# Ledger of designs, part 19: peptides against a protein of PDB entry 2AZE

Target 1, 148 residues: chain A of PDB entry 2AZE
Amino acid sequence: AQECQNLEVERQRRLERIKQKQSQLQELILQQIAFKNLVQRNRHAEQQASRPPPPNSVIHLPFIIVNTSKKTVIDCSISNDKFEYLFNFDNTFEIHDDIEVLKRMGMACGLESGSCSAEDLKMARSLVPKALEPYVTEMAQGTVGGVF
Target 2, 101 residues: chain B of PDB entry 2AZE
Amino acid sequence: GRLEGLTQDLRQLQESEQQLDHLMNICTTQLRLLSEDTDSQRLAYVTCQDLRSIADPAEQMVMVIKAPPETQLQAVDSSENFQISLKSKQGPIDVFLCPEE

## One batch from the design tools (peptide; made by RFdiffusion4, then SolubleMPNN)

Design b1_p9_7_s1 (from b1_p9_7, 4 letters changed)
Fold by OpenDDE base, seed 4:
Structure b1_p9_7_s1 (fold): chain B 148 residues (1-148), chain C 101 residues (1-101), chain A 9 residues (1-9)
Amino acid sequence: as target 1 above (148 residues)
Amino acid sequence: as target 2 above (101 residues)
Amino acid sequence: KLLSGVKVL
């Protein structure tokens, strides 16, 4: 029946949307964990040092990173007001956002790759609201993806 | 029958999506709270040591770019052209290097 | 100072 066919199309549409939302949720969780973990780390470090770091010794979020081989020649043109930059490279480069940097720093506790130790998982769970803890567990186990 | 089964499937999927939406709302709320907390923002920083841990300055040149919101970034990474252009509308752009470079 | 702003040439 045409009605059944229409519902099958709708079913597939919803399945795809759910899949996309699952991916988005996982990323949001990772961002939350990474950010909170960074803040916690720095808070502890400042307490141990009994002072904040010098203002020009750190980079606050948000930022991006550009990296390339040290052999790469870079030409940089900057407007007088510093509103415009033009970088020309003679070889390939990479651009990473701050979240990716935090992940590589381990701030997401290895959850992004399912490489969580028991301690990492404990930390990750402690950095999210209770309602998200089951999902964090599923992420660590690699069992996210089913319809629930 | 088939119609009843499909109808039930759609109801189940709707419930699943609602659960996801709820969890996503929780996440976005938490992120907003962090963005609005001045102490959290003060502590949301990385050091040169952190940058070394992800890209060794001995092998890679690392630039950190801080740009205001709504800054346009255009990047071309091809065999014929390697270029990054930045255009901000809300303020100056800052570029930083680690001192070991 | 752990970071510095520089113009890359």
Scores: peptide ipSAE 0.121, ipTM 0.909, DockQ to the pose 0.044
Fold by OpenDDE base, seed 2:
Structure b1_p9_7_s1 (fold): chain B 148 residues (1-148), chain C 101 residues (1-101), chain A 9 residues (1-9)
Amino acid sequence: as target 1 above (148 residues)
Amino acid sequence: as target 2 above (101 residues)
Amino acid sequence: KLLSGVKVL
C-alpha cells in the first residue's frame, strides 16, 4: 500500500539521520577524550616539573598542522597585517587539524580505530561521563552500528 | 502485518534517536565546560616533541598555523598545483615552525 | 625556544 511505501521512505530517512548522528557523537566523544587526556597529561607533567613549560615551547589549541617533505620548496606571501597567507609548494603536502594531531599522539586512546588496549579503554572510560561509558565500550568493540 | 511492522520500526527508531540526542547533549555539554574552563585551556597545548611524533622534522617540515575563528582555508593538492591560501577577517594569523631537534 | 615564527623572505 501507499502508506507502507511512505513509511518505508521515512524509515530510511530516519536511519540515515541516525547514522549521521552516530558519526557525530563518536567524533565528539573522541574530541572530549583527546582533550581531557591532553590536559591531564600536561597537568601531570607540570606538577612533576614544578613549573609550566617555556612559553615558546608549546602551541595551544586550536591550531592546524601543515607538513611536507623537507625538500619541498615553499614560497610564502604574507600581507602586512598578517591577515592573508599564500603558500605555494612544489610538491604534495598534508594538513591536519588539532584533533587529528591529538589522535595521532594517542590522546584518544586508540578509540578512533577501535584499537584500545585494556588500559586504553580504562583511560577512555575515565574521561567521559558515566552515561557515555557504554558507548565508549561499543566504540572500542567496533559494534556501535548495532546499538541504533 | 507489514504496516504494523513499519510503524513499530519507526517508533523504535524514534526512541533510539532520542537516546542518541541525549548522549550528544551530554557530550556537547562536556565540551562546552572544557572550553569555558580557564585551567583546561591553559593546559591544552602540544609541544615540539608531540609534533615530532606526528612528522619527523628531520624528514618533514612541520608548520603550525594558529588562525582566528572563521578564517578561510583553501588548499589545492594536485600534480598541477600545490597551494594553501589563508584569509582571516578577525585578526592576524600566526605561523610557527617546529625545528629539528 | 622550540618553536619559531616562520620567516618570510
Scores: peptide ipSAE 0.149, ipTM 0.910, DockQ to the pose 0.042
Fold by OpenDDE base, seed 3:
Structure b1_p9_7_s1 (fold): chain B 148 residues (1-148), chain C 101 residues (1-101), chain A 9 residues (1-9)
Amino acid sequence: as target 1 above (148 residues)
Amino acid sequence: as target 2 above (101 residues)
Amino acid sequence: KLLSGVKVL
């Protein structure tokens, strides 16, 4: 009886750990796809333009986005060395990291929400190593971990 | 019996976890290669047009923050306080605005 | 310039 109880505890522990690893892997895959897709897009754009973009027209990763209503009043205090910033808003704001921005741009091909067209899925698969393609397919279908 | 079933389950879970570990190793390796590739980093950027696609500057103010690694970020968003505090120890923080089109 | 480094006031 005690042995069975110990094994049941261990089983639950392993299931939880696997669930965490699945979540982490999915996020890593999305990051890889989004990043490679962005780089590919920009490479093509620069080739077509026969020049890089103007230096002050782009923001390189990493970055953070803050957005709020245009009507929001913002007070900003900055240290002399620009090491410290304090923003005070009179209304709500949103913060997004660069990965979230890339996802919203469609760089993850809609894989993050399982909303992939056939073309989206083809692109997503092409941006990962062969070993990850089956997992990408499962993510697109929403069937990850179905055998657990 | 019950013991036999649990033992079998644990073996199967072990195999599944090993597969996940393998896939994670592949993925992390790919991400490291991308982060170390100078050309990829040169091309890892977004434009003002991209930012406008996320939040329309006609309705929203869009601010971009580039901060050094290990910068502390504190955000409070409540009815009584709306605040963002940034503190860097490794260099200056840069802030950019996406202008209206 | 499409992006401007500015002090928000």
Scores: peptide ipSAE 0.147, ipTM 0.910, DockQ to the pose 0.044
Fold by OpenDDE base, seed 1:
Structure b1_p9_7_s1 (fold): chain B 148 residues (1-148), chain C 101 residues (1-101), chain A 9 residues (1-9)
Amino acid sequence: as target 1 above (148 residues)
Amino acid sequence: as target 2 above (101 residues)
Amino acid sequence: KLLSGVKVL
């Protein structure tokens, strides 16, 4: 019947919305873990060194990364006030945000790919509130996507 | 019947979405707390060693760009044109390189 | 490479 068809359309709509929110939550969890892990790492390092790193030796979040071959020629035009930049490359380049950098550094404990060691999973769980631990476990197992 | 089954599914999906929203609220709260914590922000940094672990300076040139919020970024990566344009409205943009290049 | 206003870490 048409009534059932309408409800089926609504069901599919809700399933798609839930799927989108699941993706958003996973990304938020990864960000939280990565940030907290980074902070913890740096805090420990500074404690061991008994001082912070030199100011010009580190880059604070947020930032983006642009990388290209060392053979790539880059022309850069900058406004006087440094509000505008124009880069011209003679070959391809890549752009990455700071979260992507943290993931590649392992700050998300491999959770982003669902490939955590036992120790990585333990660390990841320790960096989130208790209510999020089951979801972290599901991410590590690659079983996220089911209906709650 | 079919109608009853679909009605039941919709109720269950609503409950599932509410649970999901709750978890998202918890997560966003944690991220906000990190943003508001001065000590955490002071410690939220990467080093040149970190950047080298991601892209080898022997093979790749790595630029780090720090731009104010709401900065517009336009990128074109095609066989005919390779370009990045940045336009800030809230302050100057800073660009950095790793010294190991 | 022509890069102006670039700071070295």
Scores: peptide ipSAE 0.175, ipTM 0.911, DockQ to the pose 0.040

Design b1_p9_7_s2 (from b1_p9_7, 4 letters changed)
Fold by OpenDDE base, seed 2:
Structure b1_p9_7_s2 (fold): chain B 148 residues (1-148), chain C 101 residues (1-101), chain A 9 residues (1-9)
Amino acid sequence: as target 1 above (148 residues)
Amino acid sequence: as target 2 above (101 residues)
Amino acid sequence: KLLSGVIVL
């Protein structure tokens, strides 16, 4: 009885850990796909243009973005060495990391929301090692956890 | 019966976790390879057009922040206070504004 | 209007 109780506690612990790892793996996969897709897109674009983009026209990862209404009043104070910034807004703002930006750009092929077209899924699969393809498929179907 | 069932469940969970760990290792390795590849890093960029695609600069002001590692970011978004504080310890912070079309 | 220290892309 006590042994069963202990094992049940351990079972629950392991289930929670697995759940966390599944979430982490999904994010890692999305990052991988997004990065590789971005690189591939830019490589192709540069090849077509036979030149890189102007230096001041691009932002390299990593970065974050802050967006707010153009009507929002922003007060900014910056230290002389640019080590410190303080922004005060008179209205709400949003912060997004670079991965989220890439997702919104479609670089994760809609896999983040399980909204992959057949072409999106094909692209996503092509951007991961073979061992991860089944998991990508499961993510697209919304049936994560069936791979193992 | 119950004990045997739980024991079997734990064994299955262990196997599942091991497989999961293996997949995570593969994925982490791929991300590391991307970070170590100079050409990939050179090509890992977004354009102003990309930023416009996610937030229309006609309606939204879009700032891009590039901060060194270990930069502290504090954000407050409430009815009473809207603030972002950045504090770097390892170098200057760069802020870029996406212009209108 | 540009914020001080902000670079326009």
Scores: peptide ipSAE 0.032, ipTM 0.905, DockQ to the pose 0.040
Fold by OpenDDE base, seed 3:
Structure b1_p9_7_s2 (fold): chain B 148 residues (1-148), chain C 101 residues (1-101), chain A 9 residues (1-9)
Amino acid sequence: as target 1 above (148 residues)
Amino acid sequence: as target 2 above (101 residues)
Amino acid sequence: KLLSGVIVL
């Protein structure tokens, strides 16, 4: 009985660890899809335009975004060498990383929120190695981890 | 019996975890390859149009910050204090604003 | 509004 209890505790521990790894894997897959999709989009756009965009019209990864109401008063203090910035706001702000921005742009094909159409799913599958395609399908269906 | 069942479950979970580790390795490899590809890095950008699509430029100010790796970011967002502090050790920080349409 | 030291895209 005690041995069975010990093994049950270990089983639960492993299940939790697997769940954590599943979450990590899903995020990695989303990042891969988002980045590849972004690159593909931009490559196609530049080919269609027969030129790259103007240098000051784009922001290369990595970056972070800060957004706030246009009514928010912002005071910005910058060191002479631009190594230090201090922003003071009179109201709330939001910070987002570039990955979140890409997701909101739809670069992850809606896979992150279960809003993946058949076409989006096809795109997502095409942007990952073959070994990951089944997992992408499971993510779209919300059935990841069903074997446990 | 119960013992045999639990033992078998643990073996199956071990195999499942190994499969996950393998898939994660594939993903990290792909991301690394992408980061090492010069053309991919050149094409890894967003536009002002993209930024406007995620936040209404009529209502929101969108500021983009490009900072060197390991830059310290401190943010306070409370009723008493709204502040962002950035401290770089490896180079200058660049800040950009996306204009209205 | 434009902040000093900020680049407008």
Scores: peptide ipSAE 0.031, ipTM 0.904, DockQ to the pose 0.039
Fold by OpenDDE base, seed 4:
Structure b1_p9_7_s2 (fold): chain B 148 residues (1-148), chain C 101 residues (1-101), chain A 9 residues (1-9)
Amino acid sequence: as target 1 above (148 residues)
Amino acid sequence: as target 2 above (101 residues)
Amino acid sequence: KLLSGVIVL
């Protein structure tokens, strides 16, 4: 009886750990797809333009964005060496990482929200190693972890 | 019996976790390869057009912050105080604005 | 120019 109870506790622990790893894996897959898709898009665009974009016209990863209403007043204090910044806002702001930006750009092919078209899913699958393709399919179908 | 059933469940869960670990390793490897590839690094960028697609500069002010690794970011977002503090250790921080037009 | 030291893309 006590042994069974111990195993039940362990079972629950493992289930929770698996759930966490599933979430982490999904995020990693989305990141991979987003990055590769971005690189591919830009490569194609540069080939079509026969030149890279001007250096100061693009922002390379990694980065973060801060957005707020245009009505928000921002006071910015910058150290002379630009090592320190202080922003004071008179209203709320949002901070997003570059991955979130890529997702909103559609670089993850809508896989993050289950909004994959057939073309999106095809693209997503093409941007991951073969071993990950089944999981991408499950993500698109919302069937990940159905056994647990 | 019950013990045998639980033991079998744990074995199955172990196999599932091992599969997840394997897939995660594949993903991590792919991301590392991207980060180490010079051409990929060169091509890993967004444009002002991209930024406009996610936040319209006509309605939202969008700042892009490029900071070295290990930069400290502290944000306070409350009714009484709205503040972002950045402190880098490895180099200067760059801040960019997306044009409205 | 709301922020000093900011580069407009």
Scores: peptide ipSAE 0.037, ipTM 0.908, DockQ to the pose 0.039
Fold by OpenDDE base, seed 5:
Structure b1_p9_7_s2 (fold): chain B 148 residues (1-148), chain C 101 residues (1-101), chain A 9 residues (1-9)
Amino acid sequence: as target 1 above (148 residues)
Amino acid sequence: as target 2 above (101 residues)
Amino acid sequence: KLLSGVIVL
C-alpha cells in the first residue's frame, strides 16, 4: 500500500540521519577523550618537572600540520604583516589537523581505530561521563549501530 | 503485518535518535567546559617530541601552522601544482619548525 | 633556516 511505501521512505530517511549522528557522536567522543588525555598527560609532566615547559617549546591547540619529504623544496612568501602566506612545493605534501595529530599520538587510546587494549579502554572510559561509557565500549568493539 | 512492523520501526528509531541527541548533548557540554577552563587550555599543547612520534623527522619535514579563526586555507596538490595559500583576517599567522630541522 | 618567518620550536 501507498501508506507502507511512505513509511518505508521515512524509515530510510531516519536511518540515514541516525547514521550521520552516530558518526558525529563518535568524533565528539574521540575529541573529548583526546583533549582530556592530553591535558592529563601534560599536567602530570609539569608536576614532575615542577614547572611548565618553556613557552617556545610547545604548540597550543588549535593548529594544523603540514608535512612533506625533507627533499621537497619549499618556497615561502610572507606578507609584511604576516597575514598572508604562500607555500610552493616541488612535490606532494600532507595536511593534518590537531585532532588527527592527537589521535596519532595515541591520545584517543586507539579507540579511533577500534584497536584498544583493555587498559586503553579503561582509560578511555575514565575520560568520559558515565553516560557515555557504554557507547565507548561499543566503539571499541566495533558494534556501534548493530541494533539497526 | 508490514504496516505494524514499519510503525514499530519508526517508534524505535525515534527513541534511538533521542538517545543519540542526549549523548551528543553530554559530549558538547563536556567539550564546552574544557574550552572554558583556563587551566585545561593552558595544558592543551603538543611538543616537538610529540611531532617526532607521528612523523619520522629523518624523512619528513614538519611545519606547524597557528592561524587565527576564519583564516582561509587553500591547498592544491596535483601533478602540476603543489601549493598552500593562507589568508588571515584577524591577525598574524605563525609557522613553527622542530629544532632538528 | 629553511623558511623566513618561521619560528623554531
Scores: peptide ipSAE 0.036, ipTM 0.907, DockQ to the pose 0.039

Design b1_p9_7_s3 (from b1_p9_7, 5 letters changed)
Fold by OpenDDE base, seed 5:
Structure b1_p9_7_s3 (fold): chain B 148 residues (1-148), chain C 101 residues (1-101), chain A 9 residues (1-9)
Amino acid sequence: as target 1 above (148 residues)
Amino acid sequence: as target 2 above (101 residues)
Amino acid sequence: RLLSGIKVL
C-alpha cells in the first residue's frame, strides 16, 4: 500500500513535468515557425525589390516594444553613454517582446491560438522538420495534452 | 493489480517524456542553426509597416528598444507610478520610434 | 528629455 502511494506521487510528478515540457515544445515550435516565416517573407520581398530595405527603416531581432496612448506624456532620461534609460509615463503602457510581435503579425500562422486555416497549417508544416509535423498538426487541432 | 498498473503507467510516462525530449532537441537544433546563419539573421527584421499592423500609430505611440544581452529592465505600471528603467552593462541601448503615417 | 530626440524609423 505504501509502495503504491509512493508511485502515485511519482506518477503525478512526471505528469506535471510532461505538461511543462509540452508547453515548452509548443513555444519552441512557434518560435521556429515565426522566425523562418519572417526570414522567408523578407527574402522574397527583397528579391522583388531587387535590394534590401534602407538600414534605418527596419528593426532586427531581438527587440522589445513599448506602446502607450498618443496622449500619454513621456519623460525620458538618458545617460551620456546610453547605458541607462528612465521613462516616466503619466498613464499605463504595454510591453511586448519580439516573439509576440511576430505572432500578432501572423508569422506563426495562427498556430498559437489554434486559428489555422488549411493554408496556414500547410505553411506551418513546411517550416519545421518532418519529425515535428505531427505535433504541429496536433497544435492546430488543439489536441495536445495527452500522452504520446 | 494496482502496483502493476502504476508501474506500467510510469514506464509509459517515461517513454512519452523521452519522445518529448527528442522533439525538443530537434527544435532547439533548428533554432540554433537559424541563429548561426548570418543570412537568416540579416533577414530577421520587422518594418514600420509591420509595427503599424499590430498597433494603430494614430492612437498608439510605438517605441522599439534594442538592448544588449543582460540588460536590466524594470517596469512599474500602477495607479500612481508608470515607469520603465533600463540598465545595460554590455553596451549602449538604442531606442526607436515608429512614425505615424 | 523629450522623445523627439530619439531616432525615428
Scores: peptide ipSAE 0.261, ipTM 0.914, DockQ to the pose 0.038
Fold by OpenDDE base, seed 2:
Structure b1_p9_7_s3 (fold): chain B 148 residues (1-148), chain C 101 residues (1-101), chain A 9 residues (1-9)
Amino acid sequence: as target 1 above (148 residues)
Amino acid sequence: as target 2 above (101 residues)
Amino acid sequence: RLLSGIKVL
């Protein structure tokens, strides 16, 4: 009985670990798709324009964004060497990492929410190694979570 | 019996985790390759138009922060305090504003 | 807003 109890505890531990890894893998896949899709988009755009965009018009990864109402008053203190910043707001703000920005741009093809069109899914599959395609399909269907 | 069943479950979970680890290795390898590809990194950028699609500068102020690795970020967003603190150890922090349309 | 030292894109 005690032996079975010990194994059941271990089983739960492993299930939880697998669940965590599944979440991590899904995020990694989304990052890969979003990144590759972004690169592809920009490559095509530059080819069409026959030149890169102006250097001061783009932001390279990695980055984060902070947004708040235009009415929000912001006090900013910056050290002389720019090693330290302090922002004080008089109202709420939002912080988003670059991956979230890419997702909102549609670079992850709606896979993050399981809202892929047939075209989106085709694009998503094309941006991952063959071994990951089944998992991408499962993500699109919202069926990820089982033991494989 | 229960013991045999649990033993089998653990074995199956181990196999499943191994497959999961394999997929994760593939994915992390791809991400590493992308980070090492200079052309990909050159093309890994967003535009002002992209940023506007996330938050309209006509209604929202949008800042972009580029900070060196291991930069400390402290954020408080509550009714009593709204603050962001950034402390870099490895170099200067760059902050950009998205212009209005 | 006091955003001295901030670059505008």
Scores: peptide ipSAE 0.257, ipTM 0.913, DockQ to the pose 0.041
Fold by OpenDDE base, seed 4:
Formats: sequence, structure tokens, C-alpha cells
Structure b1_p9_7_s3 (fold): chain B 148 residues (1-148), chain C 101 residues (1-101), chain A 9 residues (1-9)
Amino acid sequence: as target 1 above (148 residues)
Amino acid sequence: as target 2 above (101 residues)
Amino acid sequence: RLLSGIKVL
């Protein structure tokens, strides 16, 4: 019947929405872990050094990274007020957001790729609220995707 | 029957989505707390050493761009044109270079 | 490279 068809369409719609939200949740979890881990690392480092790093030696979030071959020629035009920048490269470049940088730094404990050691997983779990720990475990196992 | 089965499925999916929404809300809240905590923000930084760990300046030139919110970034990466354009409306843009040494 | 105005860390 038409009613059943309508419900089947709705079912599929909801399944897709859930799938999308699962992906979003995973990313949010990774961000949370990465940020907290970064803060924790830096706090510890500053305590050990008994001082903060020099102001010009660090970059605070948020930021983006642009990288290219060291051989790439770059022309840079900057407005007087620094509101506008124009970079021209003679070869390809890459752009990465700060979250990706943190992931590559290992701040997400390898959870992003399901490559967590026991210690990594322990750290990851310690950086999320209790309610999220089961999901972190599922992410580490690569078992996220089911309907719960 | 079929109708009853589908109806039940939808109810189950609704419950699942509600659980998911709850978890997402928890995450969002935690991230917000980090953004609102002055000490956390003070400690939310990377160093040159960190940048070198992900892209060695000996092989890759690494620039860091700090721009105000809503800054427009246009990137063209094609065989004939390699360009990045930045335009801020809320303040100056800062660009940093990670030294090789 | 022309990187005038770029800050070096």
C-alpha cells in the first residue's frame, strides 16, 4: 500500500540521517580528545619548564596550515592593513585545518584511524565524559555503524 | 503485518537518533567549555616542533595562517594556476613561517 | 620567494 511505501521512504531517510550523525559524532569526539590532549600536554610541559613558552614561538588555535615543496616559488601580496593576502605558487600546495594537524600530531590518540594502542585508548577514554566512553571504544574497534 | 513492522522500525530508529543526538550534545558542550575556558585557550597551541613533526621544513615549506572568523579563503590548485586568496572583514590576518632550523 | 611581512616563528 501507499502508506507502507511512504514509511519505507521515511525509514531510509532516517537511516541515512543517523549515518550522517554518526560521522559527525565521531568527528566531534576526535576534536574533543585532540583539544584536551593538547591542552594537557602543554600544561605538563609548562610545568616542567616552570615557564610558558615564548609568545612568538607558539601558534594558538584556530589556524590553518599551508604547505608546499620547499622548492615552490611563492609570491605574496599583502594589503597595508593585512586584511588581504594573495599567494601565488608555481606548483601545487596543500591546506590543512588545525584539527587535521592535531590528528597528525597524535593528539587524537590514533582513534581517527582505529590505530590505538592500549595506552592510547586509555588516554582517549580519559579525555571524554563517561557517556562517550562506549562510543570511543567502538571507534577504536571499528565497530561503529550499527543502529543502537 | 508490514505496516506494523515498518512503524516499529521507525520508532526504533527514532530512539536511536535521540540517543545519538544526546551524545552529540555532550560533545558540543565539552567543546564549548574548552572554548570558554581561558586557561584552556591559553594552552591550546602548537609549536614549531609540532609543525615539523607533521611536515618537515627541510622538504616542505609550512605556513600557518591565523585569520579572524568569517575570513574568506579561496584556493585554486590547478595545473595552470596555484593561488590562495585571503580576505578578512573582522581584522588583520597573521601568517607565520616555520623555520627550517 | 617573496614573503615580505610574514612572521617567522
Scores: peptide ipSAE 0.257, ipTM 0.913, DockQ to the pose 0.040
Fold by OpenDDE base, seed 1:
Structure b1_p9_7_s3 (fold): chain B 148 residues (1-148), chain C 101 residues (1-101), chain A 9 residues (1-9)
Amino acid sequence: as target 1 above (148 residues)
Amino acid sequence: as target 2 above (101 residues)
Amino acid sequence: RLLSGIKVL
């Protein structure tokens, strides 16, 4: 009985570890799809325009976004040769990383919510190695979570 | 019996984790290749139009922060204080605003 | 300082 109890504890530990790795893999897949999709989009756009965009008109990854109401008053202090910044707001703000921005742009093809069209799924599959395609399909169907 | 069933479960979970590790290695390799490809990094950018689709400058002020690796970010968002503090150790921090449409 | 040193895209 004690031996079985010990093995059940170990089983639960392994299940939790696998669950954590599944979450990590899903995030990595979304990042890969989002980055490749973004690069593909911009490459096509530049080819059509026959030139790159002006350097000060775009923001290269990585970056962080801070947004707040236009009515929010912001005080900014910069010191130490721009090594330190201090922003004081009189109201709430939001912070978003670049990956979240790409997801909201649709660069992850809606795979992040399991809400992608047939065309989105086709695009997502085309942006990953063959070995990852089954996992992408499972993410789109919302069936990831079972242990294979 | 119960013991035999649990033993089989643990072996199956080990195999599943190994398969998962393999997929993760494939994925991290792809991400590394993207980071090492100069052309891909040149094309890894967003536009003001993209940022407007996330937060409309007509309603929201959108500020972009470009900071070197290992930059520390401290944020306080409460009724008593609304503050963001940035501290870099590897170089200057750049901040940009997205103009209205 | 109101957004001192901020660059506009």
Scores: peptide ipSAE 0.257, ipTM 0.912, DockQ to the pose 0.040

